# Designs tried in a protein design run: peptides against a protein of PDB entry 5T59. Part 22

Target 1, 112 residues: chain A of PDB entry 5T59
Amino acid sequence: TTPTMQSTSLLTEHLGYPPISLVDDIINAVNEIMYKCTNAMEKYLMQRNIIGKKDFSDEIKIGTAKLESLLENSVDKNFDKLELYVLRNILSIPSDLLEENRFRLLHHEKLV
Target 2, 90 residues: chain B of PDB entry 5T59
Amino acid sequence: EHIRFQRLVQVCNKALEESIRKLQSWEKIHECFPNYGQTREGIENLTVCQQQVIKLWSNLSRVEFDAIFHERSIEEKLNQLDDLINKARS

## One batch from the design tools (peptide; aimed at target 1 D80)

Design b2_p15_7_s1 (made by RFdiffusion4, then SolubleMPNN; from b2_p15_7, 8 letters changed)
Fold by OpenDDE base, seed 5:
Structure b2_p15_7_s1 (fold): chain B 112 residues (1-112), chain C 90 residues (1-90), chain A 15 residues (1-15)
Amino acid sequence: as target 1 above (112 residues)
Amino acid sequence: as target 2 above (90 residues)
Amino acid sequence: SRKEERKKKYQELLS
């Protein structure tokens, strides 16, 4: 089911923050981790750029950039799926709880 | 009884695993370094690099995601949500 | 951050 504004409001009240904020934290974190990983890889290889009489610096830079792009695309795809799933299936309120009578119950539980 | 937080953890792990899968392919890594990877030392360096990156990915993800879950109190909140839903349906 | 971008996408999801 698709989230509604009503669901978002109720969940925001329950969580203390909008549901999307959790997803944002997750995605921002993984992006930061991703670039840390690729940076570490490049630095590691650049310290080992000369083998024999050959300097592979250019190849290393190009290669690591390609891998970064590959990882970036994969992260984007998989965490877009995650976002959709979390917002639709985890941070969601069933329709029966969105009825007026159930509305009071949710607020009542919070206040008690 | 409580299912939402478990699902959250599962989908996070799945997304992380799927994201790093391509870097787990030696063939893909080697293709990015065609000449470097033709040398013995190059192969060794790439192998170590691959392993270290994967470990770094896993470790950092675990630490950061756990921190997020704690800061957002998401386990407690999701458990409460499950309880509310179950109570409403009883 | 991707906050603003995700916010827009989420709003689209709700519509």
Scores: peptide ipSAE 0.281, ipTM 0.932, DockQ to the pose 0.590
OpenDDE base, seeds 1, 2, 3, 4: peptide ipSAE 0.278, 0.281, 0.281, 0.277; ipTM 0.931, 0.932, 0.931, 0.931

Design b2_p15_7_s2 (made by RFdiffusion4, then SolubleMPNN; from b2_p15_7, 9 letters changed)
Fold by OpenDDE base, seed 2:
Structure b2_p15_7_s2 (fold): chain B 112 residues (1-112), chain C 90 residues (1-90), chain A 15 residues (1-15)
Amino acid sequence: as target 1 above (112 residues)
Amino acid sequence: as target 2 above (90 residues)
Amino acid sequence: SRKEERRKKYEELLS
């Protein structure tokens, strides 16, 4: 089932933050890690750019950029799926609890 | 009983594993460095680089995701959510 | 920002 504004409000109250904030933290973190990895790769290879009499600096820069693009695409794809799954299936409230009589449960538990 | 946090960890691990899959392919690494990878030293450097990047990816993601989960108290909150739902259905 | 972008996507999901 699709999340509703009601479920978002209830979950925000329960969590102390909107559900999207958790997903945002995860995605921001993986993106930061991604660029740290690609940067480390480029730096490592650039320190080893000369083999024999040949300078491979240009090839290294182009190659690492290609790998970065591949990783970016994969991260975007997989973590978009993750976002949807988390928001729909993990940070979700069953529809039966969103009814008026059941709606009071989460509020009651917090106030007691 | 408690299932939501377990699922969160599982889908995070899956996303991380699938994301790094392309860099685990030696063929894809080599094709990005066609001339560099034709040298003995180049192959050695690429091999070490590939291994180090994968390890860095794994280590950083573990540390950062655990930090997020802790800061957001997500295990506790998801367990409580499971309990509330189960209680409501009993 | 990335946060704003994700927020928009989430709002679209809710609609």
Scores: peptide ipSAE 0.251, ipTM 0.930, DockQ to the pose 0.600
OpenDDE base, seeds 1, 3, 4, 5: peptide ipSAE 0.239, 0.243, 0.246, 0.233; ipTM 0.929, 0.929, 0.930, 0.928; seed 5 fails the geometry check

Design b2_p15_7_s3 (made by RFdiffusion4, then SolubleMPNN; from b2_p15_7, 8 letters changed)
Fold by OpenDDE base, seed 3:
Structure b2_p15_7_s3 (fold): chain B 112 residues (1-112), chain C 90 residues (1-90), chain A 15 residues (1-15)
Amino acid sequence: as target 1 above (112 residues)
Amino acid sequence: as target 2 above (90 residues)
Amino acid sequence: ERKKKRKERYESLLS
């Protein structure tokens, strides 16, 4: 097996779930938060769409959509980096523990 | 000794901070509302809106991420992982 | 489905 496959198996046993599941939870959460934020922004401004004799509803809708796109792009970029870092550097097993004689360590601790 | 959970929190905070950075730019906000932002009242509304969004972002992320970490018992699991690794190297 | 997409994305990032 590859070191990555070995790590995933061992970590899954240790965590009780695959490492990627944690990342999925994080990413799903931030995406939900993102859209809640943009929705709140649009609603707030739409309640204040008329200034003087002018109706800015169309501009507000377009503007909030643009900001949503900007935020979405930023979230995607930064949390892709997060995913990579977490799975490579945090939820990882050092190579010295990925040897045949070291696999017993995690298994043994679970059984004791 | 225990380093992995600390790193997890750090990278989460960094990702959240970097993600919201563009919305912290008044210039970016104003550019999206060129005519609305030329009015006094519009500027006031945009200012409050910007502040509220940032607060909402911060509060929701804190609550949701803490919930995830708790549900996944990730602090305990990462501490145990650190201990196992340290033990193996001793 | 989403988990699968994330897994694929991670693998792509490692490439």
Scores: peptide ipSAE 0.291, ipTM 0.937, DockQ to the pose 0.311
OpenDDE base, seeds 1, 2, 4, 5: peptide ipSAE 0.270, 0.287, 0.278, 0.235; ipTM 0.936, 0.937, 0.936, 0.936; seed 1 fails the geometry check

Design b2_p15_7_s4 (made by RFdiffusion4, then SolubleMPNN; from b2_p15_7, 9 letters changed)
Fold by OpenDDE base, seed 4:
Structure b2_p15_7_s4 (fold): chain B 112 residues (1-112), chain C 90 residues (1-90), chain A 15 residues (1-15)
Amino acid sequence: as target 1 above (112 residues)
Amino acid sequence: as target 2 above (90 residues)
Amino acid sequence: SRKKEREEKYQKLLD
């Protein structure tokens, strides 16, 4: 079930930020890490591009790009799943708390 | 009683582990460097590179995710959420 | 950014 606007509002009030913001932080971070890793890999190999009399620079560039693509696809897939899970199961409010009598619970608790 | 933060950590770890899985395959790495990997020195370099990348991935993710969790006070907030839910159900 | 990425994905679905 997709989070409702009501739950989002209540959670935003509780958290001090929209739930999606946490997910965005996580995914932005992993993306940065991903590219740092692939960049480090390329640089490491490029400093070791000559073996004997052969220059493997082109092969290294192509190879690292392929690995980057693999990692990128995997990150995208797995963290899309993470986003859905977090928003639906972790940063969620059960229906019983969204009923009229309990709807104001989170808001009321903050005001008291 | 407090379960949400634990779940958050678990799913983050799972996502990280599954994401790096492809780079843990030596076969896949070697396939990307078919000629380079036919040399002794190339194999050595690729081996070190693979290990270093995996370590870097693990270390950076730990540091950055912990920082995010701290900045967002997510453990406290999720614990409070658990408490509120439990209280409402009682 | 993730936000931008999400928007792009949504746009692709609409195309």
Scores: peptide ipSAE 0.386, ipTM 0.940, DockQ to the pose 0.154
OpenDDE base, seeds 1, 2, 3, 5: peptide ipSAE 0.273, 0.300, 0.345, 0.331; ipTM 0.930, 0.933, 0.937, 0.936

Design b2_p15_8 (made by RFdiffusion4)
Pose (drawn by RFdiffusion4):
Structure b2_p15_8 (pose): chain A 112 residues (1-112), chain B 90 residues (1-90), chain P 15 residues (1-15)
Amino acid sequence: as target 1 above (112 residues)
Amino acid sequence: as target 2 above (90 residues)
Amino acid sequence: EETEEVREELEEEAE
């Protein structure tokens, strides 16, 4: 289903937070991990940048950064689909409920 | 009948697996370090990275998301939503 | 930029 304002309004009430807030926590979380991994990888190699008698410091900075940017694209790509797949299929509303009052059951839930 | 939360787990894991796939390929890894990878120690060091980075990627994401799913009680809110739409359709 | 565009599209669909 395509998202609507009633679903956003109703789901915000059921969840206690807008549906997008969960998606923010996920995207924001994976990004932090992405950089935590690349930074950890660069330091592992920088203290191993000299093999034999040659110094590969330059190659490592370029390599670690060249990898980081490829994840920034792939992650931004794959988690936007998540941002879409979730708001359409998981935090989703059918027609059975907004055509004939979903308000009854949510109000009914909070009380009885 | 509780089907929507398991989906949330499936879609998160699906996004992560696709997010890291290019790093599971030794080729693309060596492309970023062509000269460094032509040394024996370089090959050994790069192997230690991709295998540890992937493990770190999987672990950090697993722990946080399980935590986020807890702080927002999403498993329950969705289970309440799944079994609630059924009561409505009935 | 891509995430902003996706959010704009979702706002439009929600409207």

Design b2_p15_8_s1 (made by RFdiffusion4, then SolubleMPNN; from b2_p15_8, 9 letters changed)
Fold by OpenDDE base, seed 5:
Structure b2_p15_8_s1 (fold): chain B 112 residues (1-112), chain C 90 residues (1-90), chain A 15 residues (1-15)
Amino acid sequence: as target 1 above (112 residues)
Amino acid sequence: as target 2 above (90 residues)
Amino acid sequence: SSREETRKKIAEEAA
């Protein structure tokens, strides 16, 4: 079930930020890490592009690009699942607490 | 009693592990460098490269995710959420 | 990026 506007508001008040902000931080971080990894790989191999009398620079560039694409696809898939799970199951408020009386309780606890 | 933060860490680790799984396959690595990987030196270089990338992935993700969790105070907030829910149900 | 360009070329060749 998609989080309700009410749930988002309550969680935003509790967290001090919208729940989606946490997920965005995580996804941005992993994307940065991903490109750092592939860049490091290319640089490492390009420093070792000559073996004997053969230059493998072109193959290294192509191969690294293929691996980057593979990793990118995997990251996108897995972290899309993560986003859905976190927002629905971790950063969520049970239905019984989404009633008016329970909302008051949460608000009261914050104020006291 | 406090389960949400634990779940967050678990799903993050799972996503990271599943994402890097393809690069852990030597066959897939070698397929990307078919001629380079036919040389002794090439195989050695690819082996080291694969290991280094996996380590870099693991180390950077740990450091960055921990930093995010700290900056967002997410453990404390999720524990509080668990407590509120439990209190409301008691 | 340079890598993006390379990926595009690969995709074109594969098509």
Scores: peptide ipSAE 0.272, ipTM 0.926, DockQ to the pose 0.026
OpenDDE base, seeds 1, 2, 3, 4: peptide ipSAE 0.268, 0.268, 0.266, 0.275; ipTM 0.925, 0.926, 0.925, 0.926; seeds 1, 4 fail the geometry check

Design b2_p15_8_s2 (made by RFdiffusion4, then SolubleMPNN; from b2_p15_8, 10 letters changed)
Fold by OpenDDE base, seed 5:
Structure b2_p15_8_s2 (fold): chain B 112 residues (1-112), chain C 90 residues (1-90), chain A 15 residues (1-15)
Amino acid sequence: as target 1 above (112 residues)
Amino acid sequence: as target 2 above (90 residues)
Amino acid sequence: SSREKTREEIAKLAA
């Protein structure tokens, strides 16, 4: 179930921005954090790529890439769920308030 | 009476925790570095790396999400929304 | 998707 145009309009007026903008900020942030983490991991291990006389650089690059993919899949799954929950249950207006008389009330409260 | 912002924080934390869960598995990390992880020094490096990345994940997410919530004034706005809904139902 | 539908609705409001 998608939020109604009416609820989106009212919430946009209340928030000063569309509800989805908040979710976008959150998702963009976690994606940035994700790549910072994987990059840091690769750099850390690459500085320690030689053990004894063996160079593990290739294995490190492949391994960190695999971990990145694993993290990407998990982030995508969990934050897709988050998006749906936030838009449907947090940034939402109850159906009983989606009546004309109630719309007036919310609009009036903003203006007063 | 104010519940929406609390729920927002909860679901954000849950998503973050569930997302990093697989990196918390030593077995999964070791599987990605099968030969490197067969050396003592390699195991030590992977252990430290695992701990550091988890801490980095936690710290960065806290700072960035708090910044977003502040910039969007979301706590105040959600509290106001709760109040409006409660008032309308009275 | 829900996101796509929401974006479409927002676009309509902005038009």
Scores: peptide ipSAE 0.122, ipTM 0.910, DockQ to the pose 0.179
OpenDDE base, seeds 1, 2, 3, 4: peptide ipSAE 0.116, 0.107, 0.118, 0.122; ipTM 0.910, 0.915, 0.910, 0.910

Design b2_p15_8_s3 (made by RFdiffusion4, then SolubleMPNN; from b2_p15_8, 11 letters changed)
Fold by OpenDDE base, seed 3:
Structure b2_p15_8_s3 (fold): chain B 112 residues (1-112), chain C 90 residues (1-90), chain A 15 residues (1-15)
Amino acid sequence: as target 1 above (112 residues)
Amino acid sequence: as target 2 above (90 residues)
Amino acid sequence: SSREETRKKIKELES
């Protein structure tokens, strides 16, 4: 289920930041890591681009780009799933606690 | 009692593992370098490269994600959330 | 930059 505005507000108060901010940090991090990895791969192979008097630079560039695209697609898919799961199942408040009486209890404990 | 942070770690690890899985396939790597990979030296280079990339992926993700979790105090906050929920249901 | 250019070329070839 999609998080409610009420849930988001309560969690923001509890966390000190909106729940989505955590997910954003994670996604930004993995994207940075991804490009670091592909860059490292290209650099490594480009230093070893000549074999048997043949220059494989073009093939290396194309190949690494293909792998980067493959990784990008996989990262996007899997971390989109992660985002949904985290927001719905981890950073979530059970519906029964979102009722008026339960809501008051959570809010009260935060204030006290 | 405390389950949410454990789940967060698990889902993060799963996403990371699933994301890198295709690069763990030698066949896929080789397909991207068809001529380079036909040479002995090329195969050796690709093998080392593949291993290094996977290792780099794992190490960087661990360091960065742990840093995020610390900066956001997420373990403590999720534990508190679990406690609040459990208390409310008692 | 170079990688971005290569990526674009690959996409064009695959289309």
Scores: peptide ipSAE 0.204, ipTM 0.919, DockQ to the pose 0.027
OpenDDE base, seeds 1, 2, 4, 5: peptide ipSAE 0.200, 0.195, 0.195, 0.195; ipTM 0.918, 0.918, 0.918, 0.918; seed 1 fails the geometry check

Design b2_p15_8_s4 (made by RFdiffusion4, then SolubleMPNN; from b2_p15_8, 10 letters changed)
Fold by OpenDDE base, seed 4:
Structure b2_p15_8_s4 (fold): chain B 112 residues (1-112), chain C 90 residues (1-90), chain A 15 residues (1-15)
Amino acid sequence: as target 1 above (112 residues)
Amino acid sequence: as target 2 above (90 residues)
Amino acid sequence: SSREKTRKEIEKLAS
């Protein structure tokens, strides 16, 4: 079920911002965190790239890149699901409140 | 009575947990560093790295998500939404 | 993707 224009408008009025803005904040945050984590991994291992007489720098770079890709795919999948769930089930207005007689309640409560 | 904010927190935690699950697999970590992980010192480094990145993931997400929820006043707004819906159905 | 479709629909409704 996709949110209607009426639902979006009412929620925007109630929240003070469009519902999608909250989801955008969440997704942007997790993406930033994701790259901070992978960058930290690479830097940590690159500081420990030499063991004995061997330099593992190339292997570390390739390995961390693989892990980054793995994490990216998982983040995309799970937070796409999150976005749909939040917009459809949490930031949603039941059909009975979208009727003309119920629409008044949201405005009335705001004004009182 | 108030359920929407609780659900928001739950689905956020679930998404975070599911996203980091692959990095929690030692086998997946090790296979990305096949030669490095054959050394004793390499194994030790990978072990510490894995633990630290998971902690970093958890800590950063907690701080950032709480900040978002506060800035958007989402708990209050969702509680109000629950109240409005319940009142309308009464 | 489903997310992208939803985003586009919302943007369309907002315009």
Scores: peptide ipSAE 0.115, ipTM 0.908, DockQ to the pose 0.323
OpenDDE base, seeds 1, 2, 3, 5: peptide ipSAE 0.107, 0.102, 0.106, 0.105; ipTM 0.913, 0.912, 0.908, 0.913

## One batch from the design tools (peptide; aimed at target 1 K81 L82 Y85 R88)

Design b2_p16_1 (made by RFdiffusion4)
Pose (drawn by RFdiffusion4):
Structure b2_p16_1 (pose): chain A 112 residues (1-112), chain B 90 residues (1-90), chain P 16 residues (1-16)
Amino acid sequence: as target 1 above (112 residues)
Amino acid sequence: as target 2 above (90 residues)
Amino acid sequence: EEEEIEEEFEELEEEL
């Protein structure tokens, strides 16, 4: 289903937070991990940048950054599909409920 | 009957697996370090990275998301939503 | 189920 304002309004009430807030926590979380991994990888190699008698510091900075940017694309790509797949299929509303009052059951839930 | 939350776990894991796949390929890893990878010690060091970065990637994401799913009680909100739409259709 | 999700992702990729 395609998201609607009633679903956003109703799901915000059922969840206690807008449906997108969960998606923010995920995207923001994975990004932090992405950088935490690349930074950890660069330092592991920089203290191993000299093999034999040659210094590969330049190649490592370029390589670690060249990898980081490829994840920035791939992650932004794969988690936008998640942002979409979730708001359409998981935090989703059928027609059975907004055609004939979903408000009854949510109000009914909070009370009885 | 409780089917929507397991989906949330499936889609998160799906997004992560695809997010890291290019790093599981030794080829693309060596492309970023062509000269450094032509040394024995370089090959050994790069192997230690991709295998540990992947493990770190999997672990950090697993721990946080399980935590986010807890702080927002999403497993329950969705289980309540799954079994609620059924009561409505009935 | 996994295959359905994959197809839906492919559709989303095309939409994007």

Design b2_p16_1_s1 (made by RFdiffusion4, then SolubleMPNN; from b2_p16_1, 7 letters changed)
Fold by OpenDDE base, seed 4:
Structure b2_p16_1_s1 (fold): chain B 112 residues (1-112), chain C 90 residues (1-90), chain A 16 residues (1-16)
Amino acid sequence: as target 1 above (112 residues)
Amino acid sequence: as target 2 above (90 residues)
Amino acid sequence: EDEELDEEFKKIDEEL
């Protein structure tokens, strides 16, 4: 279930930022980490590209690119799931609290 | 009583774990370096590389995610949210 | 709890 505008507003007020901002931070972070990892892998192997008399530079570049793509796909899939889970189950307000009387209570508690 | 932050940590860990799963496969790694991995040195290098990448993934994610959680004060905010919900239902 | 999370992820996966 997609969060309502009301819940988003309430959560934004509570958090001090829109709920999606947290997810964005997480996704941005993992993307950065992902490329740092793949870059590190490539650099490590490229420093060890010659074995005997054979230069494996091309194979290393292609191979690391393949692994990067694989990781990208996995990150994309899993963190799409994470986004939905977080917004639905963590950064959410139960429907009973979205009723008028409960809504007022939430605002009251914030102001007191 | 407080459940939301715990769930956040859990789902983050799960997403991270599932994301790196393919790189934990030696077979998958080796497939990307078919000739390089036929050499003794190549195998050694790939082995070390695989281990280092996984460790780097784990360490960086821990540090960065903790930083995000701190900057967003998410544990406190989620605990407060739990409390508000519980109070409203009482 | 972990099982619950897994099940929820499975459901989400079916939606995507």
Scores: peptide ipSAE 0.316, ipTM 0.940, DockQ to the pose 0.906
OpenDDE base, seeds 1, 2, 3, 5: peptide ipSAE 0.312, 0.279, 0.316, 0.312; ipTM 0.940, 0.937, 0.940, 0.940

Design b2_p16_1_s2 (made by RFdiffusion4, then SolubleMPNN; from b2_p16_1, 8 letters changed)
Fold by OpenDDE base, seed 4:
Structure b2_p16_1_s2 (fold): chain B 112 residues (1-112), chain C 90 residues (1-90), chain A 16 residues (1-16)
Amino acid sequence: as target 1 above (112 residues)
Amino acid sequence: as target 2 above (90 residues)
Amino acid sequence: EDKELDEEFKKIDEEL
């Protein structure tokens, strides 16, 4: 279930930022980490590209690119799931609290 | 009583774990370096590389995610949210 | 709890 505008507003007020901002931070971070990892892998192997008399530079570049793509796909899939889970189950307000009387209570508690 | 932050940590860990799963496969790694991996040195290098990448993934994610959680004060905010919900239901 | 999370992820996966 997609969060309502009301819940988003309430959570934004509570958090001090929109709920999606947290997810964005997480996704941005993992993307950065992902490329750092693949870059490190490529650099490590490229420093060890010659074995005997054979230069494996081309194979290393292609191989690391393949692994990067694989990781990208996995990250994309899993963190899409994470986004949905977080927004639905963590950064969410139960429907009973979205009722008028409960809504007022939430605001009251914030102001007190 | 407080459940949301724990769930956040859990789902983050799960997403991270599932994301790196393919790189944990030696077969998958080797497939990307078919000729390089036929050499002794190549195998050694790939082995070390695989281990280092996984460690780097784990360490960086821990540090970065903790930083995010701190900057967003998410544990406190989620605990407060739990408390508000529980109070409203009492 | 872990199983619950897994099940939820499975459900989400079916939606995607």
Scores: peptide ipSAE 0.333, ipTM 0.941, DockQ to the pose 0.906
OpenDDE base, seeds 1, 2, 3, 5: peptide ipSAE 0.332, 0.294, 0.329, 0.333; ipTM 0.941, 0.938, 0.941, 0.941

Design b2_p16_1_s3 (made by RFdiffusion4, then SolubleMPNN; from b2_p16_1, 7 letters changed)
Fold by OpenDDE base, seed 4:
Structure b2_p16_1_s3 (fold): chain B 112 residues (1-112), chain C 90 residues (1-90), chain A 16 residues (1-16)
Amino acid sequence: as target 1 above (112 residues)
Amino acid sequence: as target 2 above (90 residues)
Amino acid sequence: EDEELDKEFEEIDKEL
């Protein structure tokens, strides 16, 4: 279930930022980490690109790129799931609290 | 009583674990370096590389996610949300 | 709880 505008507003007021901002931070972070990992891998192997008399630089570059793509796809998929889960189950307000009387209570508690 | 932050941590860990799963496969790693991985030194290098990447993934994600959670005060906010919900239902 | 999370992820996976 997609969050309502009402819940988003309430959560934004409570959090001090829109719920999606947290998810964005998480996704941005993992993307950065992902590329740091793949870059580190490439650099490590490229420093060890020559074995015997053979230069494996091209194979290393291609191979690392393949792994990066694989990781990108996995990160994309899993963190799309994470986004939905977080917005549905964590950064959400139960329907009973979206009723008028409960809504007022939430605002009251914030102001007191 | 407080459940939301725990769930956040859990789902983050799950997403991270599932994301790195393919890199945990030696077969998958080796497939990307078919000739390099036929050499003794190549195998050694790939082995170390694989381990280091996984560790780097784990360490960086822990540090960065904790930083995000702190900056967003998300544990406190989620606990407060839980409390509000529980109070409203009482 | 972990099992519930797994189920939810599976359900979400079906939606994507």
Scores: peptide ipSAE 0.286, ipTM 0.939, DockQ to the pose 0.975
OpenDDE base, seeds 1, 2, 3, 5: peptide ipSAE 0.045, 0.256, 0.281, 0.282; ipTM 0.921, 0.936, 0.939, 0.939; seed 2 fails the geometry check

Design b2_p16_1_s4 (made by RFdiffusion4, then SolubleMPNN; from b2_p16_1, 7 letters changed)
Fold by OpenDDE base, seed 4:
Order: C-alpha cells, then structure tokens, then sequence
Structure b2_p16_1_s4 (fold): chain B 112 residues (1-112), chain C 90 residues (1-90), chain A 16 residues (1-16)
C-alpha cells in the first residue's frame, strides 16, 4: 500500500525531512557510483586498447556502453524495489499509531 | 526491539548485491568484448577490470551510504521510531 | 530475516 499523507507528515516531523528524501539520497548515490564504476572501467580498458598492433578502442567503447546499460537496468529495477520496501516497511507508521490517541501521544513525546 | 535500521541496511545491501550481479558474470563481460577477449592480454585486462569494478562498487557504496545514514541520522531516528511504536503498543 | 526480505522483494517485483 501507499503511505498516507498523515504517515508522511508524522515521519517528516520525526525525521526532520520527508521519508522520500532518504530514498532520493540513496538512489542518487548509487547512480553516481554506477557511473563512476563504468567510467573507471572504460578508462582502464582504453589505456590498454592496443594489443598486438590492433586497436580495440571502438570495441571497448561499445562494450563498456553495453555493460553500463546492463548495470543501469539492474540498478533501476533493484532500487525501485528498495524504494518501495523502505517506504512500506521501514519508514512507515503502523495503523494503530495513526489513530487520534496514538497520534497525540507521538506529538506529546516529541514535545517533552 | 530495534529492527528498522537493520532492515534498512539489509535492503540496501541486497539492492547493491543484486545490482552488481550481472557484472559478476564473466560470460557477460566477455560477450561485450568478443575480439578483445580472444587475446591473452585482453582476458587479463578484463579480469582485472572486473575485479576492480566490483571492489570499487562495494567500497564506494559503503562510504556513500554510511555518509547518507550519518547525515540523515537515520539509525537514531529509526530506533526512536521503533521505541515509540513499542511504547505505544505497551 | 533474509528470507523475509527476499520474499518481500519478490512480492514487490511482482507488482512492478
């Protein structure tokens, strides 16, 4: 299920930021890391592009691009799952705490 | 009692692991470099490259994710959330 | 715990 606005509000108050912000940070980080990895791979191989008087630069560029795409697809898929999992199971408030009495308790605890 | 942060770490690790799985396949790596990988030096280079990329992936992820968790104080916040939930249910 | 996570991921995968 999708988080309620109430849950998001409460969590935002608790965290000091919206729950989605954490996920965004994670996703942004992994994307950055991904491209750093693929870039490093390409650079490493491009420094070793000539073997036996043959220049494999074109093949290296194409190959690394393919691997990058492969990694992109995997990252996208898995971190979409992560996002849903985090929002549903980690950054979530049980329904019983969304009741009025529980809600007040939560606010009270924060103010004390 | 505190479970949410542990779950966060676990799901992050899982996502990272599953994401890099394709690059752990030598066959897939080799398929991307069919002619280059037919040379001895090419194979050696690809092997080293594969290993280094995987290490880089792991190391960078650890550093960056830890930084995020720290900046967001997420362990503390999730522990507090667990405590609040448990307290409310008691 | 890992099994539970795996199951959840599988369920999420089914939703996507």
Amino acid sequence: as target 1 above (112 residues)
Amino acid sequence: as target 2 above (90 residues)
Amino acid sequence: EDEELDKEFEEIDAEL
Scores: peptide ipSAE 0.267, ipTM 0.938, DockQ to the pose 0.973
OpenDDE base, seeds 1, 2, 3, 5: peptide ipSAE 0.263, 0.265, 0.259, 0.239; ipTM 0.938, 0.938, 0.938, 0.934

